# Peptides against a protein of PDB entry 5LHZ: the designs that were tried, part 53

Target 1, 78 residues: chain A of PDB entry 5LHZ
Amino acid sequence: QLLKSVFVKNVGWATQLTSGAVWVQFNDGSQLVVQAGVSSISYTSPNGQTTRYGENEKLPDYIKQKLQCLSSILLMFS

## One batch from the design tools (peptide; made by RFdiffusion4, then SolubleMPNN)

Design b2_p15_4_s4 (from b2_p15_4, 6 letters changed)
Fold by OpenDDE base, seed 2:
Structure b2_p15_4_s4 (fold): chain B 78 residues (1-78), chain A 15 residues (1-15)
Amino acid sequence: as target 1 above (78 residues)
Amino acid sequence: SLIDALLQKVQSFLS
């Protein structure tokens, strides 16, 4: 269930879910989901492949870049 | 707060 969606220029859409998650839909077609109380993050590539990453796993650079972007978005909400 | 918790989680992944 969607709580609120915001448009982020040159990024895409960021949506807060009632589940306690934030869902980002990037302009390149990829998606990122981060949820409170869950130790992993979910990344979906433009082709629809979804991968979950744990906190101690090595992340691809493109994932780190998107997480940094999400961090900036979250700071706007705080 | 929820946003603070999410921010902390993301920062943990990036550190």
Scores: peptide ipSAE 0.742, ipTM 0.937, DockQ to the pose 0.749
Fold by OpenDDE base, seed 3:
Structure b2_p15_4_s4 (fold): chain B 78 residues (1-78), chain A 15 residues (1-15)
Amino acid sequence: as target 1 above (78 residues)
Amino acid sequence: SLIDALLQKVQSFLS
């Protein structure tokens, strides 16, 4: 269930969910979901393929870039 | 807070 969605210029939309997750829909069609209490993050590619990554797992550079972007978004809400 | 927890998580992934 959606709580609040905010438009982020040159990024896309960021939505807070009642589950305690933040869902980012990037302009390139990819998505990230980060949820409190869950040790993994979820990335969905533009073609709809979803992959979960653990904290100690090596991340692709494009995922790191999107996480850095998400970090900036979260800082605006803190 | 929730946002702080999420921020910490993301930062951990980037460490």
Scores: peptide ipSAE 0.742, ipTM 0.938, DockQ to the pose 0.740
Fold by OpenDDE base, seed 1:
Structure b2_p15_4_s4 (fold): chain B 78 residues (1-78), chain A 15 residues (1-15)
Amino acid sequence: as target 1 above (78 residues)
Amino acid sequence: SLIDALLQKVQSFLS
């Protein structure tokens, strides 16, 4: 269930879910989900492939960039 | 707050 969706210029849409997750739908068709109480993050590529990453895993640079973007968005909401 | 918790999580992944 959705609580709030916001349009982020040059990024896409960021949605807060009742589950305690934030879901970002990027303009390139990829998606990122970060959820409170869950130790991993979820990345979905434009082709629909989903990968979960743990906190101690090395992340691809393109995912780090998207996480940095998400961090900026979250700061705006805080 | 939830946002603070999520921010902390993201920062952890980027550290």
Scores: peptide ipSAE 0.740, ipTM 0.937, DockQ to the pose 0.750
Fold by OpenDDE base, seed 5:
Formats: sequence, C-alpha cells, structure tokens
Structure b2_p15_4_s4 (fold): chain B 78 residues (1-78), chain A 15 residues (1-15)
Amino acid sequence: as target 1 above (78 residues)
Amino acid sequence: SLIDALLQKVQSFLS
C-alpha cells in the first residue's frame, strides 16, 4: 500500500510503501524497488520484465546509474 | 530509520 508519492524532476515518481520499500517509476518506463529487510533489489525494464539482484552480484551499469539516482532521492526523504 | 536503512542498502549494492 502507498504511503506517499513524490514527483522528482527529470526522474519520475518515488513512492514510499507501507511495506518498508521505496518504489521509483522512472520516466523511461523502468522501475526500481528497494525494501528494508530484503537482501535483493528489484528492477523492472520498460517492457515489464522484472529482475532481482543480490548484493554480491555484478550490476549492469544502467542499474548502477538508477541506484545512484535512488540514493539522491532517498537523501531528499531523510 | 527506514530511509537510513534503505540508503545503506543501496550503498552496499554500489560498493
């Protein structure tokens, strides 16, 4: 369930969920979900395909860029 | 806090 949603300029929308997750919907149609207490992150490509990555996995550069963007967003919430 | 935990998690993935 949604707790709050924030429009992020040049990025898209960031939503905090009651589950303890943050859900980012990027303008390019991709999505990223990071949740407290879960050892993996979830990335959904624009075509709707979802992939989960563990902490020790090698991440594609485009995922790292999204995560760096998410870090900036999270700092705005802190 | 929740945000701090999420920040830490994201940084772990980027490290």
Scores: peptide ipSAE 0.743, ipTM 0.938, DockQ to the pose 0.747

Design b2_p15_5_s1 (from b2_p15_5, 8 letters changed)
Fold by OpenDDE base, seed 3:
Structure b2_p15_5_s1 (fold): chain B 78 residues (1-78), chain A 15 residues (1-15)
Amino acid sequence: as target 1 above (78 residues)
Amino acid sequence: VISQELLEELQKLLE
């Protein structure tokens, strides 16, 4: 279930889920799901392929960039 | 409200 969705200029939409997760739908068509207390993230590419990355796993640079973007957004609204 | 725990998870992933 959705709690709240926020439009982020030049990024896309960020939605808080009742599960505690944050779901980001980027303008490039990709998606990212991060949840507190869960040491993994879910990334969906624009072509619909979903990959789950663990906390100790080396992340692709483009994933890190999106995570940093999300981090910055969340800090702004904290 | 955005949880501090979520921010911490993000920071760990970026380390």
Scores: peptide ipSAE 0.286, ipTM 0.772, DockQ to the pose 0.033
Fold by OpenDDE base, seed 5:
Structure b2_p15_5_s1 (fold): chain B 78 residues (1-78), chain A 15 residues (1-15)
Amino acid sequence: as target 1 above (78 residues)
Amino acid sequence: VISQELLEELQKLLE
């Protein structure tokens, strides 16, 4: 269930879920889900392929960039 | 309201 959705210019939409997760839908068609207390993130590529990454795992640069973007968004609304 | 725990989780992922 959705709590709140925010439009982010040149990025896409960020949505807070009742589960405690944040779901970002990027303009490039990719998606990212991060949840407090969960040591992994979920990334879905534009073609629909989903990959989970652990917090001790080396992340691709494009994933790091999207996480940095999400971090900036959340800090702005903190 | 944004969870502080969520922000901390993001920080860990970006280290």
Scores: peptide ipSAE 0.283, ipTM 0.774, DockQ to the pose 0.033
Fold by OpenDDE base, seed 2:
Structure b2_p15_5_s1 (fold): chain B 78 residues (1-78), chain A 15 residues (1-15)
Amino acid sequence: as target 1 above (78 residues)
Amino acid sequence: VISQELLEELQKLLE
């Protein structure tokens, strides 16, 4: 279930879930789900394909960039 | 409220 959604200019929407996850819907149509305490992420490309990545596998640069973007946003509120 | 655990997880993923 959704807790809170925030609009981030030039990024998209970020939503906190009751599960402890954060769901980001980027302007480019991609989506990212990161869960606290879970060492994997879920990325959905603009074409709707979803891929899960583990913590120890190499992430594509474009996904790292999106994670960094999310990290930067969250750090602003720390 | 921002989860510190989530932030730490993100940082690990970016390493």
Scores: peptide ipSAE 0.286, ipTM 0.774, DockQ to the pose 0.034
Fold by OpenDDE base, seed 1:
Structure b2_p15_5_s1 (fold): chain B 78 residues (1-78), chain A 15 residues (1-15)
Amino acid sequence: as target 1 above (78 residues)
Amino acid sequence: VISQELLEELQKLLE
């Protein structure tokens, strides 16, 4: 279930889910899903490839950048 | 509360 979707300038759309997850659809066609209480994130590249990353593994810089962006978005929600 | 918990998760991921 969707709780709220917000348009984020120069980023894309961010949606809060009742599950405790946030789903971001970036302008570049990629997607990111992060869920509270889950120690992994889901990243979908523009070509549709989905990769799940654990909290203890090295993240590509471009994903870290997107996570940082998401952090900024969450600060706006709080 | 949800956003705070998620923010904490993000902080761990970005470490």
Scores: peptide ipSAE 0.286, ipTM 0.770, DockQ to the pose 0.033

Design b2_p15_5_s2 (from b2_p15_5, 7 letters changed)
Fold by OpenDDE base, seed 4:
Structure b2_p15_5_s2 (fold): chain B 78 residues (1-78), chain A 15 residues (1-15)
Amino acid sequence: as target 1 above (78 residues)
Amino acid sequence: VVSEELLEELEKLRK
């Protein structure tokens, strides 16, 4: 279930889920899901491939960029 | 609105 969705200019949509997760749908067609208390993230590429990354993994730069984007968005709401 | 736990998790993941 969705709690709230916000439109982010030049980024896409960010949605808070009742589960405690944040779901971002980027304009490039990719998606990112981050959940509080879960030491991993879910990234779905524009082609629909989903990959889960743990906190001990080296993330691709494009993932880091999207995480930074998400972090910036969340900080705006904190 | 945003939990501190989530923010901390993001910081860990962005290593």
Scores: peptide ipSAE 0.304, ipTM 0.791, DockQ to the pose 0.033
Fold by OpenDDE base, seed 1:
Structure b2_p15_5_s2 (fold): chain B 78 residues (1-78), chain A 15 residues (1-15)
Amino acid sequence: as target 1 above (78 residues)
Amino acid sequence: VVSEELLEELEKLRK
């Protein structure tokens, strides 16, 4: 279930789920899911390919940038 | 790596 969805200018839409996850749908067509209590993230590229990244592996810079955006988005959920 | 700080924030927000 969805708890809260917010429109983020120049980013996209961010949704908090009852599961504790945050789902971001970026304007570029990519998606990012971060699940509370789960030490991994899910990234879906615009072409629909989904990749899961663990907490101890190096992330591509574009993923890091999106996570930085997410940090700012979290302020909107507070 | 995945930010543990971020995950902790998410847990705080979970309802």
Scores: peptide ipSAE 0.182, ipTM 0.713, DockQ to the pose 0.045
Fold by OpenDDE base, seed 2:
Structure b2_p15_5_s2 (fold): chain B 78 residues (1-78), chain A 15 residues (1-15)
Amino acid sequence: as target 1 above (78 residues)
Amino acid sequence: VVSEELLEELEKLRK
């Protein structure tokens, strides 16, 4: 379930889920889901393909950038 | 509310 959604200009929508996850829907059509306490992320490309990445593997730069973007968004709220 | 655990996790994932 959704807990809170915030609109982020030039980025997209970021939503906190009751599960503790954060779901970001980027303007480019991609999506990212990260969960507190879970050492993996779920990335969905604009074409709908979903890939799960672990903490021990190298991430594509564009995903790193989106993660950095997400961290910046969260820092705005404390 | 921002989860510090989540922030730390993001830092690890970004490497």
Scores: peptide ipSAE 0.307, ipTM 0.790, DockQ to the pose 0.033
Fold by OpenDDE base, seed 3:
Structure b2_p15_5_s2 (fold): chain B 78 residues (1-78), chain A 15 residues (1-15)
Amino acid sequence: as target 1 above (78 residues)
Amino acid sequence: VVSEELLEELEKLRK
């Protein structure tokens, strides 16, 4: 269930879920889901492939960039 | 409300 969705210029939509997760739908068609207290993230590529990454594994740079984007969005609203 | 825990989680993931 959605709590609030915010349009982010040149990024896409960022949504807070009732679960506590944050869901970003990027303009490139990819998606990212992260939640506090959960040591993994879910990334869905534009082709629909979903991959779950843990804190201890090396992330692709494009994932790190999207995480930075998300953190910047959250900091902006903090 | 933005969670500080969430921000910390993101920082961990980006390392």
Scores: peptide ipSAE 0.303, ipTM 0.787, DockQ to the pose 0.033

Design b2_p15_5_s3 (from b2_p15_5, 9 letters changed)
Fold by OpenDDE base, seed 4:
Structure b2_p15_5_s3 (fold): chain B 78 residues (1-78), chain A 15 residues (1-15)
Amino acid sequence: as target 1 above (78 residues)
Amino acid sequence: VVSQELLEKLEQLRK
């Protein structure tokens, strides 16, 4: 279930789930699921492939860029 | 790290 959804211009939508996770749907069709206290993140590419990354894994640059983009935008408004 | 910082900000969604 969805608790709250926030639109992020030029990025997509970020939604808080009842599980506590945040589901990000990017404009390019990719998705991220992240949650505090969980040592892994889930990335779904536009083609539907889902990959789970642990806390010690090196993230691909394109995923880092998405995280940085969201972080910078949220920091701008904080 | 960026991910942790993002998570902290994203947690504000439920508030």
Scores: peptide ipSAE 0.063, ipTM 0.610, DockQ to the pose 0.050
Fold by OpenDDE base, seed 2:
Structure b2_p15_5_s3 (fold): chain B 78 residues (1-78), chain A 15 residues (1-15)
Amino acid sequence: as target 1 above (78 residues)
Amino acid sequence: VVSQELLEKLEQLRK
């Protein structure tokens, strides 16, 4: 379930889930799900393909960039 | 959401 959704200009929508996860829907159609206490992240490409990455797994640069965007979003929640 | 913990996790993932 959804707790809170925030519109982030030039990024997309960020939604806090009751599970503790944060779901970001980027303007390019991709999606990212991260959760505190969970080492893996879930990335969904614009074509709908979902890939799960572990903490120690090398990430594509474009995903790293999206993570940086997400970190900025989280800072807004203090 | 534990923002601090998640931020730290994201920082690690960005490396």
Scores: peptide ipSAE 0.073, ipTM 0.631, DockQ to the pose 0.032
Fold by OpenDDE base, seed 1:
Structure b2_p15_5_s3 (fold): chain B 78 residues (1-78), chain A 15 residues (1-15)
Amino acid sequence: as target 1 above (78 residues)
Amino acid sequence: VVSQELLEKLEQLRK
């Protein structure tokens, strides 16, 4: 279930879920789901393929870039 | 949303 959605200019939409997770839907069609207390993140590519990354895994650069963007978004929620 | 914890987590993932 959705709790709150925020439009982020030139990025997409960020939604706080009732689970405590944050779901970001990027304009390029990709998605990220992150949650405090959960050691992994979920990335969905524009073609719908989903990959889950653990905290110790090396991330592709394009995902790192989106995480940096997400950090800025999360500051907006604080 | 626990923003501070999420930020810390993201920092750890950014390696």
Scores: peptide ipSAE 0.081, ipTM 0.645, DockQ to the pose 0.032
Fold by OpenDDE base, seed 3:
Structure b2_p15_5_s3 (fold): chain B 78 residues (1-78), chain A 15 residues (1-15)
Amino acid sequence: as target 1 above (78 residues)
Amino acid sequence: VVSQELLEKLEQLRK
């Protein structure tokens, strides 16, 4: 369930879920779900493939870039 | 507080 959705220029939409997770729908069609207190993140590629990564798992650079984007958004509104 | 924790988590994942 959605709490609030925010349009982010040149990024896409960021949504706070009632679970506490943040769901980002990027303009390229990919998606990222992260949540404080949860050790894993969920990434969905534009083709719909979903991969879950642990906090100590090596991430592809394109995932790190999207995480950096998300962290920048959170920092901007913190 | 929640956002700060999330921010820290994301920073760790970026490494």
Scores: peptide ipSAE 0.076, ipTM 0.629, DockQ to the pose 0.032

Design b2_p15_5_s4 (from b2_p15_5, 11 letters changed)
Fold by OpenDDE base, seed 3:
Structure b2_p15_5_s4 (fold): chain B 78 residues (1-78), chain A 15 residues (1-15)
Amino acid sequence: as target 1 above (78 residues)
Amino acid sequence: VVSQELLQQLQEQLQ
């Protein structure tokens, strides 16, 4: 279930789920599901391919960029 | 590597 959704200009939408996870829907059609205290994240590419990454696994640069971009924007404009 | 601080900040912004 959805708790709260936040519009992020030029990025997309970020929604907190009842589980506590954050579901990000990017404008490019990709998606991220992340949760503080959880050692893994889920990335879905625009073509629908989903990959789960562990805590100690090196993330692709494009995923790191999405995480950092979203964080920076939310912290700056909220 | 996943940044736990980054994830925490994301959740805090949505609360």
Scores: peptide ipSAE 0.062, ipTM 0.625, DockQ to the pose 0.048
Fold by OpenDDE base, seed 2:
Structure b2_p15_5_s4 (fold): chain B 78 residues (1-78), chain A 15 residues (1-15)
Amino acid sequence: as target 1 above (78 residues)
Amino acid sequence: VVSQELLQQLQEQLQ
Protein backbone atom coordinates (compact mmCIF):
# COMPACT_ATOMS: atom_id res chain seq x y z
CA GLN B 1 0.00 0.00 0.00
CA LEU B 2 1.06 3.56 -0.69
CA LEU B 3 1.82 6.03 2.10
CA LYS B 4 3.19 9.15 0.50
CA SER B 5 4.16 10.26 -2.98
CA VAL B 6 6.37 13.19 -3.84
CA PHE B 7 7.10 14.74 -7.18
CA VAL B 8 10.78 15.31 -7.86
CA LYS B 9 11.49 17.71 -10.67
CA ASN B 10 13.67 16.32 -13.46
CA VAL B 11 13.56 12.88 -11.83
CA GLY B 12 10.02 11.60 -11.46
CA TRP B 13 7.78 10.38 -8.66
CA ALA B 14 8.91 8.76 -5.43
CA THR B 15 6.43 6.81 -3.33
CA GLN B 16 6.89 5.46 0.17
CA LEU B 17 5.21 2.10 0.68
CA THR B 18 3.79 0.70 3.90
CA SER B 19 6.40 -2.04 3.64
CA GLY B 20 9.09 0.58 4.10
CA ALA B 21 10.20 0.38 0.50
CA VAL B 22 10.58 3.37 -1.76
CA TRP B 23 9.24 3.13 -5.29
CA VAL B 24 10.62 5.58 -7.82
CA GLN B 25 9.07 6.09 -11.23
CA PHE B 26 11.58 7.89 -13.40
CA ASN B 27 10.71 10.17 -16.29
CA ASP B 28 12.30 7.77 -18.76
CA GLY B 29 9.75 5.13 -17.82
CA SER B 30 12.07 3.05 -15.66
CA GLN B 31 11.40 2.18 -12.04
CA LEU B 32 13.39 1.40 -8.91
CA VAL B 33 12.27 -0.22 -5.70
CA VAL B 34 14.59 -0.09 -2.71
CA GLN B 35 14.12 -0.72 0.98
CA ALA B 36 16.23 -0.18 4.06
CA GLY B 37 17.42 -3.42 5.55
CA VAL B 38 17.13 -5.19 2.21
CA SER B 39 20.31 -6.00 0.35
CA SER B 40 18.69 -6.15 -3.08
CA ILE B 41 17.13 -3.61 -5.39
CA SER B 42 14.53 -4.02 -8.10
CA TYR B 43 14.90 -2.26 -11.42
CA THR B 44 12.26 -2.18 -14.13
CA SER B 45 13.32 -1.00 -17.55
CA PRO B 46 11.10 1.16 -19.74
CA ASN B 47 10.06 -1.94 -21.67
CA GLY B 48 8.74 -3.50 -18.48
CA GLN B 49 11.50 -6.00 -17.80
CA THR B 50 12.27 -6.31 -14.10
CA THR B 51 15.65 -7.34 -12.71
CA ARG B 52 16.67 -7.80 -9.09
CA TYR B 53 20.24 -6.99 -8.14
CA GLY B 54 21.95 -8.29 -5.04
CA GLU B 55 24.27 -6.38 -2.77
CA ASN B 56 27.41 -7.86 -4.25
CA GLU B 57 26.38 -7.67 -7.89
CA LYS B 58 27.94 -5.25 -10.31
CA LEU B 59 25.37 -2.65 -11.29
CA PRO B 60 25.16 -1.05 -14.71
CA ASP B 61 26.23 2.56 -14.72
CA TYR B 62 22.78 3.82 -15.62
CA ILE B 63 21.36 2.13 -12.54
CA LYS B 64 24.07 3.61 -10.36
CA GLN B 65 23.12 7.00 -11.68
CA LYS B 66 19.51 6.41 -10.77
CA LEU B 67 20.55 5.31 -7.29
CA GLN B 68 22.37 8.58 -6.89
CA CYS B 69 19.16 10.37 -7.76
CA LEU B 70 17.35 8.21 -5.25
CA SER B 71 19.82 9.04 -2.49
CA SER B 72 19.08 12.70 -3.04
CA ILE B 73 15.37 11.96 -2.84
CA LEU B 74 15.77 10.00 0.38
CA LEU B 75 17.50 12.94 1.99
CA MET B 76 14.26 14.81 1.45
CA PHE B 77 12.44 12.19 3.49
CA SER B 78 14.89 12.25 6.38
CA VAL A 1 11.60 5.15 6.04
CA VAL A 2 14.93 4.48 7.74
CA SER A 3 16.89 6.80 5.51
CA GLN A 4 20.29 6.53 7.15
CA GLU A 5 20.59 2.80 6.67
CA LEU A 6 19.22 2.98 3.16
CA LEU A 7 21.53 5.81 2.24
CA GLN A 8 24.49 3.79 3.41
CA GLN A 9 23.34 0.81 1.38
CA LEU A 10 22.96 3.01 -1.67
CA GLN A 11 26.42 4.42 -1.14
CA GLU A 12 27.83 0.93 -1.06
CA GLN A 13 25.96 0.04 -4.24
CA LEU A 14 27.42 3.07 -5.97
CA GLN A 15 30.97 2.02 -5.18
Scores: peptide ipSAE 0.057, ipTM 0.610, DockQ to the pose 0.032
Fold by OpenDDE base, seed 5:
Structure b2_p15_5_s4 (fold): chain B 78 residues (1-78), chain A 15 residues (1-15)
Amino acid sequence: as target 1 above (78 residues)
Amino acid sequence: VVSQELLQQLQEQLQ
């Protein structure tokens, strides 16, 4: 269930879920889900493939870039 | 208000 959605210029849409997760839908068709208290993140590529990354796992650079975008987005929810 | 724990987890993933 959705709580709040925010349009982010040149990035996409970010939505807070009732679960506590933040769901970002990027303009390139990819998606990112991050949740407090959860040690993993979920990335979905434009083709719909979903990959879950743990806290001890090395992230691809393109995902790190999206996480940086997400950190900026989260400030919009503060 | 954004969760500090969420921000921390993002930061840790970026390290």
Scores: peptide ipSAE 0.060, ipTM 0.608, DockQ to the pose 0.032
Fold by OpenDDE base, seed 1:
Structure b2_p15_5_s4 (fold): chain B 78 residues (1-78), chain A 15 residues (1-15)
Amino acid sequence: as target 1 above (78 residues)
Amino acid sequence: VVSQELLQQLQEQLQ
């Protein structure tokens, strides 16, 4: 199920799943699962509730901020 | 939603 995990300072942990998806566990306890070629993302709040968002849906600002963290993850490797 | 290009880059870095 899990392939590789990397620690991202001030963000949390990013893990690639066997499905090809990237699972990000943020320090605040929230989580995001994203995958190239998939037009939806899943967000899990700190209380464990998960919500799936399609590409045409308006995302809450706090989720947009989480997505922006993905850029910082890439910067650590480039 | 994040661009597919960014997602692909993330996947590559995690491999």
Scores: peptide ipSAE 0.060, ipTM 0.634, DockQ to the pose 0.051

Design b2_p15_6_s1 (from b2_p15_6, 6 letters changed)
Fold by OpenDDE base, seed 3:
Structure b2_p15_6_s1 (fold): chain B 78 residues (1-78), chain A 15 residues (1-15)
Amino acid sequence: as target 1 above (78 residues)
Amino acid sequence: SLIDALLQKVQSFLS
């Protein structure tokens, strides 16, 4: 269930969910979901393929870039 | 807070 969605210029939309997750829909069609209490993050590619990554797992550079972007978004809400 | 927890998580992934 959606709580609040905010438009982020040159990024896309960021939505807070009642589950305690933040869902980012990037302009390139990819998505990230980060949820409190869950040790993994979820990335969905533009073609709809979803992959979960653990904290100690090596991340692709494009995922790191999107996480850095998400970090900036979260800082605006803190 | 929730946002702080999420921020910490993301930062951990980037460490």
Scores: peptide ipSAE 0.742, ipTM 0.938, DockQ to the pose 0.760
Fold by OpenDDE base, seed 2:
Structure b2_p15_6_s1 (fold): chain B 78 residues (1-78), chain A 15 residues (1-15)
Amino acid sequence: as target 1 above (78 residues)
Amino acid sequence: SLIDALLQKVQSFLS
């Protein structure tokens, strides 16, 4: 269930879910989901492949870049 | 707060 969606220029859409998650839909077609109380993050590539990453796993650079972007978005909400 | 918790989680992944 969607709580609120915001448009982020040159990024895409960021949506807060009632589940306690934030869902980002990037302009390149990829998606990122981060949820409170869950130790992993979910990344979906433009082709629809979804991968979950744990906190101690090595992340691809493109994932780190998107997480940094999400961090900036979250700071706007705080 | 929820946003603070999410921010902390993301920062943990990036550190």
Scores: peptide ipSAE 0.742, ipTM 0.937, DockQ to the pose 0.769
Fold by OpenDDE base, seed 5:
Formats: sequence, C-alpha cells, structure tokens
Structure b2_p15_6_s1 (fold): chain B 78 residues (1-78), chain A 15 residues (1-15)
Amino acid sequence: as target 1 above (78 residues)
Amino acid sequence: SLIDALLQKVQSFLS
C-alpha cells in the first residue's frame, strides 16, 4: 500500500510503501524497488520484465546509474 | 530509520 508519492524532476515518481520499500517509476518506463529487510533489489525494464539482484552480484551499469539516482532521492526523504 | 536503512542498502549494492 502507498504511503506517499513524490514527483522528482527529470526522474519520475518515488513512492514510499507501507511495506518498508521505496518504489521509483522512472520516466523511461523502468522501475526500481528497494525494501528494508530484503537482501535483493528489484528492477523492472520498460517492457515489464522484472529482475532481482543480490548484493554480491555484478550490476549492469544502467542499474548502477538508477541506484545512484535512488540514493539522491532517498537523501531528499531523510 | 527506514530511509537510513534503505540508503545503506543501496550503498552496499554500489560498493
């Protein structure tokens, strides 16, 4: 369930969920979900395909860029 | 806090 949603300029929308997750919907149609207490992150490509990555996995550069963007967003919430 | 935990998690993935 949604707790709050924030429009992020040049990025898209960031939503905090009651589950303890943050859900980012990027303008390019991709999505990223990071949740407290879960050892993996979830990335959904624009075509709707979802992939989960563990902490020790090698991440594609485009995922790292999204995560760096998410870090900036999270700092705005802190 | 929740945000701090999420920040830490994201940084772990980027490290």
Scores: peptide ipSAE 0.743, ipTM 0.938, DockQ to the pose 0.767
Fold by OpenDDE base, seed 1:
Structure b2_p15_6_s1 (fold): chain B 78 residues (1-78), chain A 15 residues (1-15)
Amino acid sequence: as target 1 above (78 residues)
Amino acid sequence: SLIDALLQKVQSFLS
């Protein structure tokens, strides 16, 4: 269930879910989900492939960039 | 707050 969706210029849409997750739908068709109480993050590529990453895993640079973007968005909401 | 918790999580992944 959705609580709030916001349009982020040059990024896409960021949605807060009742589950305690934030879901970002990027303009390139990829998606990122970060959820409170869950130790991993979820990345979905434009082709629909989903990968979960743990906190101690090395992340691809393109995912780090998207996480940095998400961090900026979250700061705006805080 | 939830946002603070999520921010902390993201920062952890980027550290």
Scores: peptide ipSAE 0.740, ipTM 0.937, DockQ to the pose 0.768

Design b2_p15_6_s2 (from b2_p15_6, 6 letters changed)
Fold by OpenDDE base, seed 1:
Structure b2_p15_6_s2 (fold): chain B 78 residues (1-78), chain A 15 residues (1-15)
Amino acid sequence: as target 1 above (78 residues)
Amino acid sequence: SLIDKLLAKVQSFLS
């Protein structure tokens, strides 16, 4: 269930879910989900492939960039 | 807050 969706210029949409997650839908068609109480993050590529990453895993640079973007968005909401 | 928790999580992944 959705709580709030915000449009982020040159990024896409960021949505807060009632589950305690934030869901970002990027303009390139990829998606990122970060959820409180869950130790992993979820990345979905434009082709629909979903990968979960643990906190101690090495992340691809393109995912780090998207996480940095998400961090900036979250800072605006804090 | 929830946002603070999410922010901390993201920062942890980037550290």
Scores: peptide ipSAE 0.746, ipTM 0.938, DockQ to the pose 0.766
Fold by OpenDDE base, seed 3:
Structure b2_p15_6_s2 (fold): chain B 78 residues (1-78), chain A 15 residues (1-15)
Amino acid sequence: as target 1 above (78 residues)
Amino acid sequence: SLIDKLLAKVQSFLS
């Protein structure tokens, strides 16, 4: 279930879920889901392919960039 | 808080 969605200029939408996750829908059509209590993160490419990454896994640069963006978003709500 | 937990997780992935 969705709790709250916020529009982030030049980024997209960030939504807090009742599950304890934050779901970001980027303007390029990609998505990130980060959930408390889960050791992996979920990335969905614009074509709909979903990949889960572990904390010690090497991340593509484009994922790192989106995570940095998410970090900035989270800081606004902290 | 939830946000702090999420922030810490993201930071860990970027470390």
Scores: peptide ipSAE 0.747, ipTM 0.938, DockQ to the pose 0.761
Fold by OpenDDE base, seed 2:
Structure b2_p15_6_s2 (fold): chain B 78 residues (1-78), chain A 15 residues (1-15)
Amino acid sequence: as target 1 above (78 residues)
Amino acid sequence: SLIDKLLAKVQSFLS
């Protein structure tokens, strides 16, 4: 269930969910979901493939870049 | 807060 969606210039859309998650839909067609209380993050590539990453796993650089972007978005909400 | 928890989680993944 969606709580609120915001448009982020040159990034895409960021949506807060009632589940306690934030869902980012990037302009390149990829998606990122981060949820409080869940130890993993979810990344969906533009082709629709979804991968979950644990906190101690090595992340691809493109994932780190998107997480940094998400961090900046979250700071705007704090 | 929820946002603070999410921020901490993201930073944990980046560190």
Scores: peptide ipSAE 0.746, ipTM 0.938, DockQ to the pose 0.773
Fold by OpenDDE base, seed 4:
Structure b2_p15_6_s2 (fold): chain B 78 residues (1-78), chain A 15 residues (1-15)
Amino acid sequence: as target 1 above (78 residues)
Amino acid sequence: SLIDKLLAKVQSFLS
């Protein structure tokens, strides 16, 4: 369930969920979900393939870039 | 707050 969705210029949409997650839908068609209390993050590629990444595993650079973007978005919410 | 927790999590992944 959605709590709040915000449009982020040149990025896409960021939505806070009642589950304690933030869901970003990027303009390139990819998606990123980060949820409180969950030790992994979820990335969905534009083709719909979803991959979960653990906190201690190496991330692809493009994931790091999107996480950095999410960080800036979260700062906007704070 | 929730946002602070999420921010910390993201930063952890980026560290």
Scores: peptide ipSAE 0.747, ipTM 0.938, DockQ to the pose 0.813

